Peptides against a protein of PDB entry 3WG5. Designs and how they scored, part 219

Target 1, 218 residues: chain A of PDB entry 3WG5
Amino acid sequence: LAKNIVYVAQIKGQITSYTYDQFDRYITIAEQDNAEAIIIELDTPGGRADAMMNIVQRIQQSKIPVIIYVYPPGASAASAGTYIALGSHLIAMAPGTSIGACRPILGYSQNGSIIEAPPKITNYFIAYIKSLAQESGRNATIAEEFITKDLSLTPEEALKYGVIEVVARDINELLKKSNGMKTKIPVNGRYVTLNFTNVEVRYLAPSFKDKLISYITD
Target 2, 218 residues: chain A of PDB entry 3WG5 as posed
Amino acid sequence: LAKNIVYVAQIKGQITSYTYDQFDRYITIAEQDNAEAIIIELDTPGGRADAMMNIVQRIQQSKIPVIIYVYPPGASAASAGTYIALGSHLIAMAPGTSIGACRPILGYSQNGSIIEAPPAITNYFIAYIKSLAQESGRNATIAEEFITKDLSLTPEEALKYGVIEVVARDINELLKKSNGMKTKIPVNGRYVTLNFTNVEVRYLAPSFKDKLISYITD

## One batch from the design tools (peptide; made by RFdiffusion4, then SolubleMPNN)

Design b2_p23_2_s2 (from b2_p23_2, 13 letters changed)
Fold by OpenDDE base, seed 4:
Structure b2_p23_2_s2 (fold): chain B 218 residues (1-218), chain C 218 residues (1-218), chain A 23 residues (1-23)
Amino acid sequence: as target 1 above (218 residues)
Amino acid sequence: as target 1 above (218 residues)
Amino acid sequence: TKLATGYIEPITLAGKPVVYVPP
């Protein structure tokens, strides 16, 4: 039986327009190969809201399931990363990772202090994150608190509260646990049941451009 | 039979004095528990030479085997990371990772150009990296070329040329492939045969300090 | 106005001139 393919790629660092390009490239490759899914190992402290929204949109437009995996241990889906995760077809987290802390800001002052977003903007993102949670059948109350309380959760808490679907130590355990699960949002208008029986895992490498930008921004 | 413990931790980003603290903390925890080994999943673009040397020394002083695993796919043990790897008890790489590019520099000019190290410094690091390779029975010629040619290798090339010991897709494969291997440098004056039969894998999380610094430096 | 969700500008810690083994 022709083995179903699962792609795995890493996206690390700040969320920028370049991060969008990474998501787009990786998902496109997986789509072209009619992969069963793509797993994005995500480790981000956050970043730009505009880029984040574009990434969410790109994920939602994917022809295949996009699994956001907060990995490896020590990684986070902080801030923008949480929005991205909530906009995905399935969220997994490795032990020792975190998710949350989603309060929008305008930036930092010269003294390093946070410049607060006006209530209009904060409320917009509250509505946005709640919408992502509701659309995916995830905990919208906690999603709101990621902003209003700057809440951060462990994988165990996130699972317990219905923010995420899987806690897994590695890709193999993720595949095992998520096999037979339905996507939390539609793929091409349909909820898809993941089939990870006898899959081939293919790792995608960052492009030269990806490496260069990471080098510049790190 | 009491399961042998293997610790896994992640070290990501630029090599600094803080990276030393991470290595020290992680290795110390694993030592205190008499772990079979610690696996450090390393992803670094490089960093400070002084911090790198301290890290190498800390690894060499470890009471347990320290395995440097260039992971996940897309990661690199670039520059300082290569030295650290060559100073470790075993090197593994995941597919789609890289190692090399070790030429020392003094820094960057105001225009972003590299300030070249004087020949004295370059030659010092050539001698140093060759020493690390020789002590660990790894390819000293390639180690030199990591500096002189700014050479970077794929995992397959690095394995082929005897720079590293294992190519593995994940921790489970790493454990399987490295089981029964001897460390490339001594532990407490003795070459140790790794025993990964029926091991418990324990993941270490970054400290609050680790998260804060990563947040600041990323 | 660029909105950020957890965006932190890289803080460069300038120290004594040191030799770098750069990426």
Scores: peptide ipSAE 0.030, ipTM 0.291, DockQ to the pose 0.085; fails the geometry check
Fold by OpenDDE base, seed 1:
Structure b2_p23_2_s2 (fold): chain B 218 residues (1-218), chain C 218 residues (1-218), chain A 23 residues (1-23)
Amino acid sequence: as target 1 above (218 residues)
Amino acid sequence: as target 1 above (218 residues)
Amino acid sequence: TKLATGYIEPITLAGKPVVYVPP
C-alpha cells in the first residue's frame, strides 16, 4: 500500500519576506504530493510582523496540515515564531526549546535599547494573538501574556497551559504522539485526524537560495 | 428558478483613494446584476481618513446590502477598516481575525514614533465612529474605545459586545448564518432581510490595475 | 535560562504601518 508521505522542512532565523517564500515553497510541495502533513522544524528569534502575518495566512490556507515543531533542542519559537505556531494545525516542541516573548517593538535604538510600540500597535497584536489562540482552541490568556508580560514558556509549561499539543524529542516521537490527533484548526474547512501510520518521511532540503539568505540575515 | 446572486470580492491593503475605486467598482457590478448582496472580504491595516469616509458613504449609498467580512484568518479590519465595517449592512469576521485600533494619527516621525492628532481631530472621529455604531445599532461605547483606548477585539469579543453580527469560518458558513438576518442599516431606506437560499456565489477577481496598485501600496 | 529575546520589528502590516491619517 502506498505510504502516506510526511514532509519535514526546516525554517531557521529571522522571519522575513524570504521566510514567507520558504513556507510557501515547502507547503506547496507537500500539497502537490498530497502529503498527510508537513512538519516545519522552526527555530526563530522573531522578525517582521508583516511577514509573520503572511505566513500565518499561508498556513491557514494550506490544503494539508502544517505542524510547527520547535526543534532542535535549544531552538525557540520566539516572538513572530509564536504567532506562526499559534496559527498552525498542530504545535510540537522538543525538550530544551522555548516559546513566547511576543511583545511588538518598533525596533532597537543605537544603544540597543528597545523602542516600544505604541499602545495602538500593542493592542492590535494582543487581539491578533488572542484570536489565533481562540481559533485553535489554545490558551488565549497565556497568548496575551506572551505580549503583556513578555512571557516565555518551556515545552512542559506550554503543554500544561494548553498552548501546544505535543512535546517530542524527535520526528519519530512527534509522529507517534500526534497520530490520531485532530488538527487544532481546519484544513479546507474540516478538522483533520492525522494519520501517521505507515508513513514515509521526506525531508525537504533548503534550497541554495534559502541557505544563502539565511546566512545573510543571521 | 433563477438563483439569487451573491458577489464576493476581496479588498486587501491600505485604504486609499484607489481602495475607494475598488469598492465603487465592486458594488456597482453587484448593483447592476441586482445581486442579493455583495460580500467584501476585507483585510486592511488602515489608511487614509478621507478615503475611508468616501468608502463609508459609497457603502451607505449602495442599492444592495454590503457585507464586510474580515477574512481570511489572520486578516484585520484595523483602523480605517473598522470604520468601514461599522458603516456596512452586516459585519462578519473569520476566526483568527481582529477589529479595532481606530485612534487617528497625523503620521509617523522619522524615528517611527506616532505623531498624535490634536484633540479636535480625535474628538471628531470619536463622534464619527459613535455615529456609525449608533446608526447600525452596534456598540457605540466600544466604538469609542476603539479610539480612546486603541482597543482591538477578537471576533468572539466583537460578537459578544455587539460590534459585529457573525463569526464565520468561510463564505458558506457566512451565508448560512446571515440568511434571514436584517441589515443593520437600511438599503435604499429600508432594512432588508437577507435571503441566501439557493444562491450562486460569484467571485469578482481583482482587476489587473487592482493587483498592481495593491502591490505598490503593500 | 536565556530569556527569549524575541522581537517583532519593524511594525508593518501589509508592508505599511497601521495608520489612520485624518485630512
Scores: peptide ipSAE 0.045, ipTM 0.309, DockQ to the pose 0.147
Fold by OpenDDE base, seed 2:
Structure b2_p23_2_s2 (fold): chain B 218 residues (1-218), chain C 218 residues (1-218), chain A 23 residues (1-23)
Amino acid sequence: as target 1 above (218 residues)
Amino acid sequence: as target 1 above (218 residues)
Amino acid sequence: TKLATGYIEPITLAGKPVVYVPP
């Protein structure tokens, strides 16, 4: 029986192997407590593609709904963050946030210029991001354009185009608006109707290790 | 209960991680004293995008209204400064100041030429600045043009176009003109009506560290 | 080859020298 508990955790910064560990830890805690859901407050400029794909897999293997909430205002789910969002059970954005800009790169040159990925790699990620959108019943055309046009959207635009499910200013509004929604991908083989009636919100603090790594990478 | 106190602090120079620390310190002091507001006298040519985004978040997380005041005459809220302003609860400008020129860059070459940001980055910041404008009920079209056209505005133009809320020659005029205005973004989930009737103005001095770093970077 | 999606390097929004974009 799912407890009327919703976990909230924050993930901020570059997407790395350590970010995977954070996702894994947070989701595992929420799974162990049979939470109704976990909300991940996400603020990322992007990061490593390998770490991103692992995070998407971890989300999709979750025993409970994982809600990606681009939060607080001023935050973004840029690049890798967009893939993560599209791989999740529900996407919410706060006003003043952004999503998109998903074109893969090989890195930066010594002069700071972007080293473009070859067409083969770009096409791989186009197929990948479209698959995430299609699986979740979200706008696959826009998902592709996040790569091909380096498109970035406001919350209102993302909602309008069917990329995200909720625009909410805070956790309380998010819970209210998402109550009764079905997950966009299955949990344990079933689409789950979110029940946020009289839920207890539990905030997960970052571990000491999480804080230290964030401090070093920022 | 809010004290009839308004704090005033100055932030001058490049936007860096240290500038974030200054904003955080100033706002924290004003929060602790339950001030009616804090006015940040801002004069910046711009700076780091990461620091800027952190500053915007800190402002939006403030428990009290944060007023960005482009001051004194001759000052600017250029580039990163514009984003900060658009992320704040109220924007004022003194006559003889400017705002805008928000196009992102990767840096400067050894010969001093600008290294242009790729379209991916530019589009990211277009979405970001538009989101800030939209959230605050300010002119999102002009906000975009701050990037796409490298537009810079005078206070009169910025007011006319609905980018800012007040043109004021000094703190006293600012307090008078902004009295009774609602914040353009919420404070603790509510739009606050500013009450500057019979307020005490308290000036926060820069810390010794603030002075030292400003001295080194300038 | 490590693939990156996003901005892993610091981006600058103008800095010294002040890109005075003259009108």
Scores: peptide ipSAE 0.028, ipTM 0.298, DockQ to the pose 0.195
Fold by OpenDDE base, seed 5:
Structure b2_p23_2_s2 (fold): chain B 218 residues (1-218), chain C 218 residues (1-218), chain A 23 residues (1-23)
Amino acid sequence: as target 1 above (218 residues)
Amino acid sequence: as target 1 above (218 residues)
Amino acid sequence: TKLATGYIEPITLAGKPVVYVPP
């Protein structure tokens, strides 16, 4: 039975294999405690696509709802962060955040210029991001434009266009607004109606390893 | 006589000679036990063409139906994975997966750019992928476009275009939907009608070697 | 010549830091 517990954890920085480990750890803790949901406060400029795909997979295999919350104000779910969000059970954004800019690249040159991905790769990720949007009942056209136009959206625009579900200033407002919403993808084969009435909010601290790696990679 | 047993195994990562060994091992186990079928959960970005061709050959020589299932959500049957799928007895995809992007390349340059294959090689693989599609009664035009346009498709698109046979969220839904379907290519000279009524599902674990190689190559 | 079908080196998705797309 789901407890009246909601976990909140933070993921900040570049998406890497270590970020996968953070997602896995946080979701596992919440699963073990039969939490009502876990909210991941996400602030990322992007990162590795392989790690991103593994993270999406881990979210979609979660035994509990995973809510991606682009937070705090000034944060972004940029690039890989957008894919992660679109792969989640519910997306929220705080005012003053952004989402999008998903075009694949091969990296940065020594002068800091973008090394463009070949069309093959771009088309692969177009199909991938569209599939995430379609599966979650979100705007697949906008998802494609996150790549083809390198589109970035405000929370209000993202909500308007049907990319995200909630605009919220803080966790309390997020819980209030998302209460009674159905997950955008199934949990254990079922679309779950979120129950955030009289919940205990538990914050998960990053592990020492999480802190160290974040420090090294930032 | 076919037992009411369906094997399920996973193949993830780059297609190599070691991937061939995995396919061979899994299919051999299922053959020895006279299984009704084996489902291979496939998640691959592509890999070596020689290994791919050997895998296709091994599938087509199988004594039992081999179902390629692009799974879990977020997975892909990209590049070599598409060829493998098109060479199989039945293709399924989970929501949030992709298929396609099959253009041959010679590799990647030091700067990460694609080294293009000469037209001779590209044309060879166009003919090859079309042959796989034609033999299996799947969309040969789309198969060609997987190369010529580097096309990638969602499960819904792939189903719509007649590239795949099933969209399913999980093994249970796959078994339910594919029950009573005929294989797209013959098994021991016969097109087999799949019988997934009251079947035992047996999961094959990767060998230690499989795990080790996957770890090293990822 | 090792012919590869579509192995894509780690792709980076646009943004700082670079998002790499899997092969």
Scores: peptide ipSAE 0.080, ipTM 0.344, DockQ to the pose 0.183; fails the geometry check

Design b2_p23_2_s3 (from b2_p23_2, 14 letters changed)
Fold by OpenDDE base, seed 4:
Structure b2_p23_2_s3 (fold): chain B 218 residues (1-218), chain C 218 residues (1-218), chain A 23 residues (1-23)
Amino acid sequence: as target 1 above (218 residues)
Amino acid sequence: as target 1 above (218 residues)
Amino acid sequence: TKLATGYIEPIELAGKPVKYVPK
């Protein structure tokens, strides 16, 4: 039986395989406590594609609903962050945040110029992001355009286009608006109706390891 | 109840967050089938530190024993591969393989020269690798020297120094030698005695995704 | 090849040369 608990954790910075550790740790804690859901406050400029794919897989394996919340105002779910969001059970955005710009790249040259990914890679990620959108019942055309046009959206646009489910200013508004919504992907093989009536909100802090790696990578 | 099944999967190439997906998928399959263990045939020159740390965490979260087997002859558990091995329930090596060379780097310059990691990063990984060795009852001094001396060992040296548990030519010899051994780290909070009496060996193939990403990264 | 969707920062654990992907 789910406890009337919602976990909230922050993931900020570049998406790396360390970011996977953060997702895994946070989701595991919430799973162990049989939480109603976990909310991940996400602020990322993007990062590694491989890390992103692992995070998506970890979310999809979650025993509880994972809500990606692009937060606070000024935050982004850029690039890898968009894929993560599209792979999650529910996407929320705060006003003044952004989502999109998902074009894969091989990196940057010494002069800071983008090294373009070959068509085989770009096409792979087009197929991948469309699949995430389709599986979650989200706008696969816009998902493709996040790559092909390097499109970025506001919360209002993302909601309008059916990319995200909620626009919320804070956790309380998010809980209120998402209460009674079905997850966009299954949890343990079923679409879950979120129940945020009289929930306890528990905040998870970064581990010492999390803080250290963030400090090293920043 | 564990079935008399042992899974075997191969992970080859650079350690990336995609490598995490491979570990996660393979371990999950073996967990779902309640396997006695999974053997990961590892051949890696190293890779991303963040991916490595996630893989270690995923192994530590495994519901079944995860055996890292540096295989085939000529393979290496270089750099990130050593950390993964040290984070696993049992390490085996085939004759003619190597383990070690764990010094963190920031990457390579355009001319292919190593960009050294700052002392803060090096010290972090020294502490990390020593912790993995200590937690697994393996030689923490040698683990440190894998970084500070960029040490690489043969299977015989690694066994002699108490870095690994088994030298084996093939899966059958590995199963025979590891039968009755205790895992070097706990599974679900307990040290497991491996039982490889009359087991079925099941080989896991790379997914289409695995093959495609390997093809793209190679 | 390091594939990124967005920014890549490197911490590498490479005992052998890996393909350089510029930042």
Scores: peptide ipSAE 0.031, ipTM 0.303, DockQ to the pose 0.211; fails the geometry check
Fold by OpenDDE base, seed 2:
Structure b2_p23_2_s3 (fold): chain B 218 residues (1-218), chain C 218 residues (1-218), chain A 23 residues (1-23)
Amino acid sequence: as target 1 above (218 residues)
Amino acid sequence: as target 1 above (218 residues)
Amino acid sequence: TKLATGYIEPIELAGKPVKYVPK
């Protein structure tokens, strides 16, 4: 039976294979407990494309709705974070957060200059991010422009352009505003109506490994 | 004679030795033309500490006021960008931008985890960032907390806490709001009252090298 | 050790998986 439980977990920093492990752990816990949803408070500048793609796949394979919440104010879902958000069942942003800037790079040169991705790679990620937007019924034109124009949006802009679904100051406002919304991608092949009436909010603490890596990554 | 000229230049991306070259070039041009000020539209996730310190020194040695403007909306002055901002003659932020998250790191591990700086290095940067805040009459407690709490602030928060001087939507509003303000650090040993009455705004384009590196870094 | 401050985004979006861009 579905519990009236919503999990909240935080993922902060660069998107890496370790970040995949965090997503997998958090989602698995919430799946096992038949949560109504999990909210991931995301604050990331970006990260590795491989890890990002794996995270998106893990979200798409989730047995429960995964809500990406760009939080707290001042946080970003930059680059890989935008891809992850677009791959999720619902996107929320706190006021004073940002989303976008999705251009793929090969890395940074020894002098700290970006090494651009070859056009073939850029085009691959354009196709990929547009696919995520299209599959989720979000603005695929803006998704493309996150790469081609290196566009970055405020919550209000992202909402206005149909990139995200919710602007919320905190978890309570998020739950209130997203109650009754349908997921933007299927959960187990069905679009789910979120039910946040009389829910218990359970916060998942990072593991010691998560803390250590976050501490090392912080 | 001081020209009623304000230069505006953009610096975007990681703070590196190349970013120093950009700052040096832009400030030198504005110095040579006896500009009333230069506004640097800054959007940076951070960068190298060595380059950052050199940039701060270059700003402190400027013959004209250097205004750091975190712009456009969605931009950040994260990490090294905060140090640079705190080392400048005036800080402005656009709505929907952020400042803070100044914890020093040794870099990123092969798995993308942050490699923490040793406590000695962290303490060095705490002392350094507090010094910048104190020297500029800005909130040194918050400056420390940018490292110790990895704090990130909205423009309104940063203004409220006395970290920055101006919240402005665009260059015109920035000029209007900062007109008559005194620089937070000396220019050639004197605190300067900014005079933005009847100024000509001149935009400095990035050099081809700047474009190429930005393009490579974008 | 190159001391870096904060989110140096390795937007390594073109990281290792780009080697496996499906042909």
Scores: peptide ipSAE 0.080, ipTM 0.325, DockQ to the pose 0.158
Fold by OpenDDE base, seed 3:
Structure b2_p23_2_s3 (fold): chain B 218 residues (1-218), chain C 218 residues (1-218), chain A 23 residues (1-23)
Amino acid sequence: as target 1 above (218 residues)
Amino acid sequence: as target 1 above (218 residues)
Amino acid sequence: TKLATGYIEPIELAGKPVKYVPK
């Protein structure tokens, strides 16, 4: 019996328009192969709100389940990464990772201090993050507090509070624990039950361009 | 029996004079085909007030119902988008979208801070947004608060408060739920009952010009 | 006077200092 394919790809660094291109490319490859899912190993300090919103949109338009996996240990889904996670079909975190700190900013001053977003922008993103949480059946109060209190959570706290679905040490444990789970948002209008009983894991390597840009941005 | 046509078009990005041209083109095509309606999938952070007012006027002059659909998930009808929505024949939102944040601004300072509009301008837009809400039988108090409190709402809140008419996950659900609804404002002087029982959905692709401008503005 | 309703400037969502990547 032909094994269902699960793709695994890594997205690391700042969320930018280039990160959108990476998400789009990876999801497209997995869609083309009718994969059971794609797991995105995410490690981000945050990034641009526009790129984040486009990524969320791309994930929600996916023809296959997109699992955001905050991985490896030490990684974070900070700020924009939290929005992306909340917009995904399933969130997993490895032990020793974090999620949250979602307050919008206008940038950094010459002295490196944060330029705060005006209430208009903050309220917009509060509504946005709450909507993502509510749509996915995740904790909207905590989602709001990711902004209003700049809250950051451990995987155990995030699971406890209903922000995420899985704590997993590795891809194998993630597949084991998420097997039989329903996606937290629809795939093509339907909640999908994940089937990881007989899967082949395929790793998507970064393109040469991806490597070059990551190298330049590191 | 010849199926009634429902057009679907996407308008994404900042509200500008070019966005007006897109609205005008799309609505004109749908008018020429005597479509049952056009659904505009709207995703905007806002934009120019002049362009917004022209778009509202163009929608209200439409020979066919114009449905503003805040779509896909993650999209917003922010600021100018809210005015456009309130000026339309029916508002729908997808789960995970937002509406509101309507306070007028004069722009951004060199340091990225918002330049506030003077009370005269703010009061003008309060009156304007309230008029749109009242005319459409939508919540004028909340419409005002979109400005005065820079309020943003989820689809569920917007529905609850009587700002919007439909929460729908996709075009098919939108057509299902809006079937038999009356337009919230007149079409050619008459409130129209939407008939989506036997329709063909036609997607309007962006023109080459539309694609080029989107590419340049990205 | 150009009146804007909405967000025109790029907003950042950074929970940690993000290294500025020059375009």
Scores: peptide ipSAE 0.141, ipTM 0.387, DockQ to the pose 0.214
Fold by OpenDDE base, seed 1:
Structure b2_p23_2_s3 (fold): chain B 218 residues (1-218), chain C 218 residues (1-218), chain A 23 residues (1-23)
Amino acid sequence: as target 1 above (218 residues)
Amino acid sequence: as target 1 above (218 residues)
Amino acid sequence: TKLATGYIEPIELAGKPVKYVPK
């Protein structure tokens, strides 16, 4: 039985295998405590496709609902962050955040120029992102355009187009608005109705390792 | 005018943007001193394709010959390491090392399973690796098979098939055997004949940053 | 690493399982 606990954790920066470790740790803690859900406050410019796919898989394997919350204002779920969001049980965004810009690349040249991905890779990720949208009942056409047009959306646009489920200014508003919502993907094969009535909010801090690695990567 | 100096530096581990920084730093030092060449002792299981492509570009832009030496015994120029080698001015291998296994992947799943790259990516890297081989006058057919068959070769096989130029047990044997060899790609638009007669060997140590990051990534 | 905002970073080339610890 789920406890009246909601975990909140922050994930900020580039999506890497370390970011996967963060997601895994946070979700595992919340699973162990049979939390009602975990909210991940996400702010990312993008990152590695492999790490992203692993994170999506980890979310999909979660025993509890995972809510991606693009927060705070000025944050983004850019590129890899959009895929992660689309792979989650619920997406929320704060006003002044953004989502999209999902064009795959091979990297950056020495001068900072983009090394373009071959059309072949682009097509793979088009199929992948559309699958995530379809599986979650979100706008697959816009999901494709996040790649093909490098589209970025505001929270209001993303909500309007059926890309996300909630616009909320803070955790309290998020809990209030998402209470009673059905998850967009199954939890253990079942769609879960979120119950945020009389919940305790528990914040998970970055581990010492998390802080150390963040310090080195900045 | 080149000095009678040859630099030697070690690059070990996964190919990342940090590995690019190592290559750039080492080559820059050797360029500044107008070295006859730099030898990079390479041991890598592979890594990021973007970092690899940047490293190849950095080698190709070098003002001095860059020799990739797969060393010590037990080391490999696996995957990304093979591309780097094929992009270099000369390839050497120590006995008991390996080269090849260049199949591109999107990453690893949580269980360590390979996430396969779409055929589209594979074809891009086939074209790329063949270009590196062709530009360097190395075996483009075997270069393709490093991807299509996930082929790995011994030093003796790689030499026999015209993938590499030298088999050497140590730096002294490498210098002796490669003396008078022409670079397989141009240096500043010209093929250079290596002159290792009466050279001083200077070893470059990892920076403090290099050591710290290696410690965190292990 | 200068990740430009709005892009998915590259594929990997790995002949062996790479334990990548991201920087």
Scores: peptide ipSAE 0.028, ipTM 0.274, DockQ to the pose 0.299; fails the geometry check

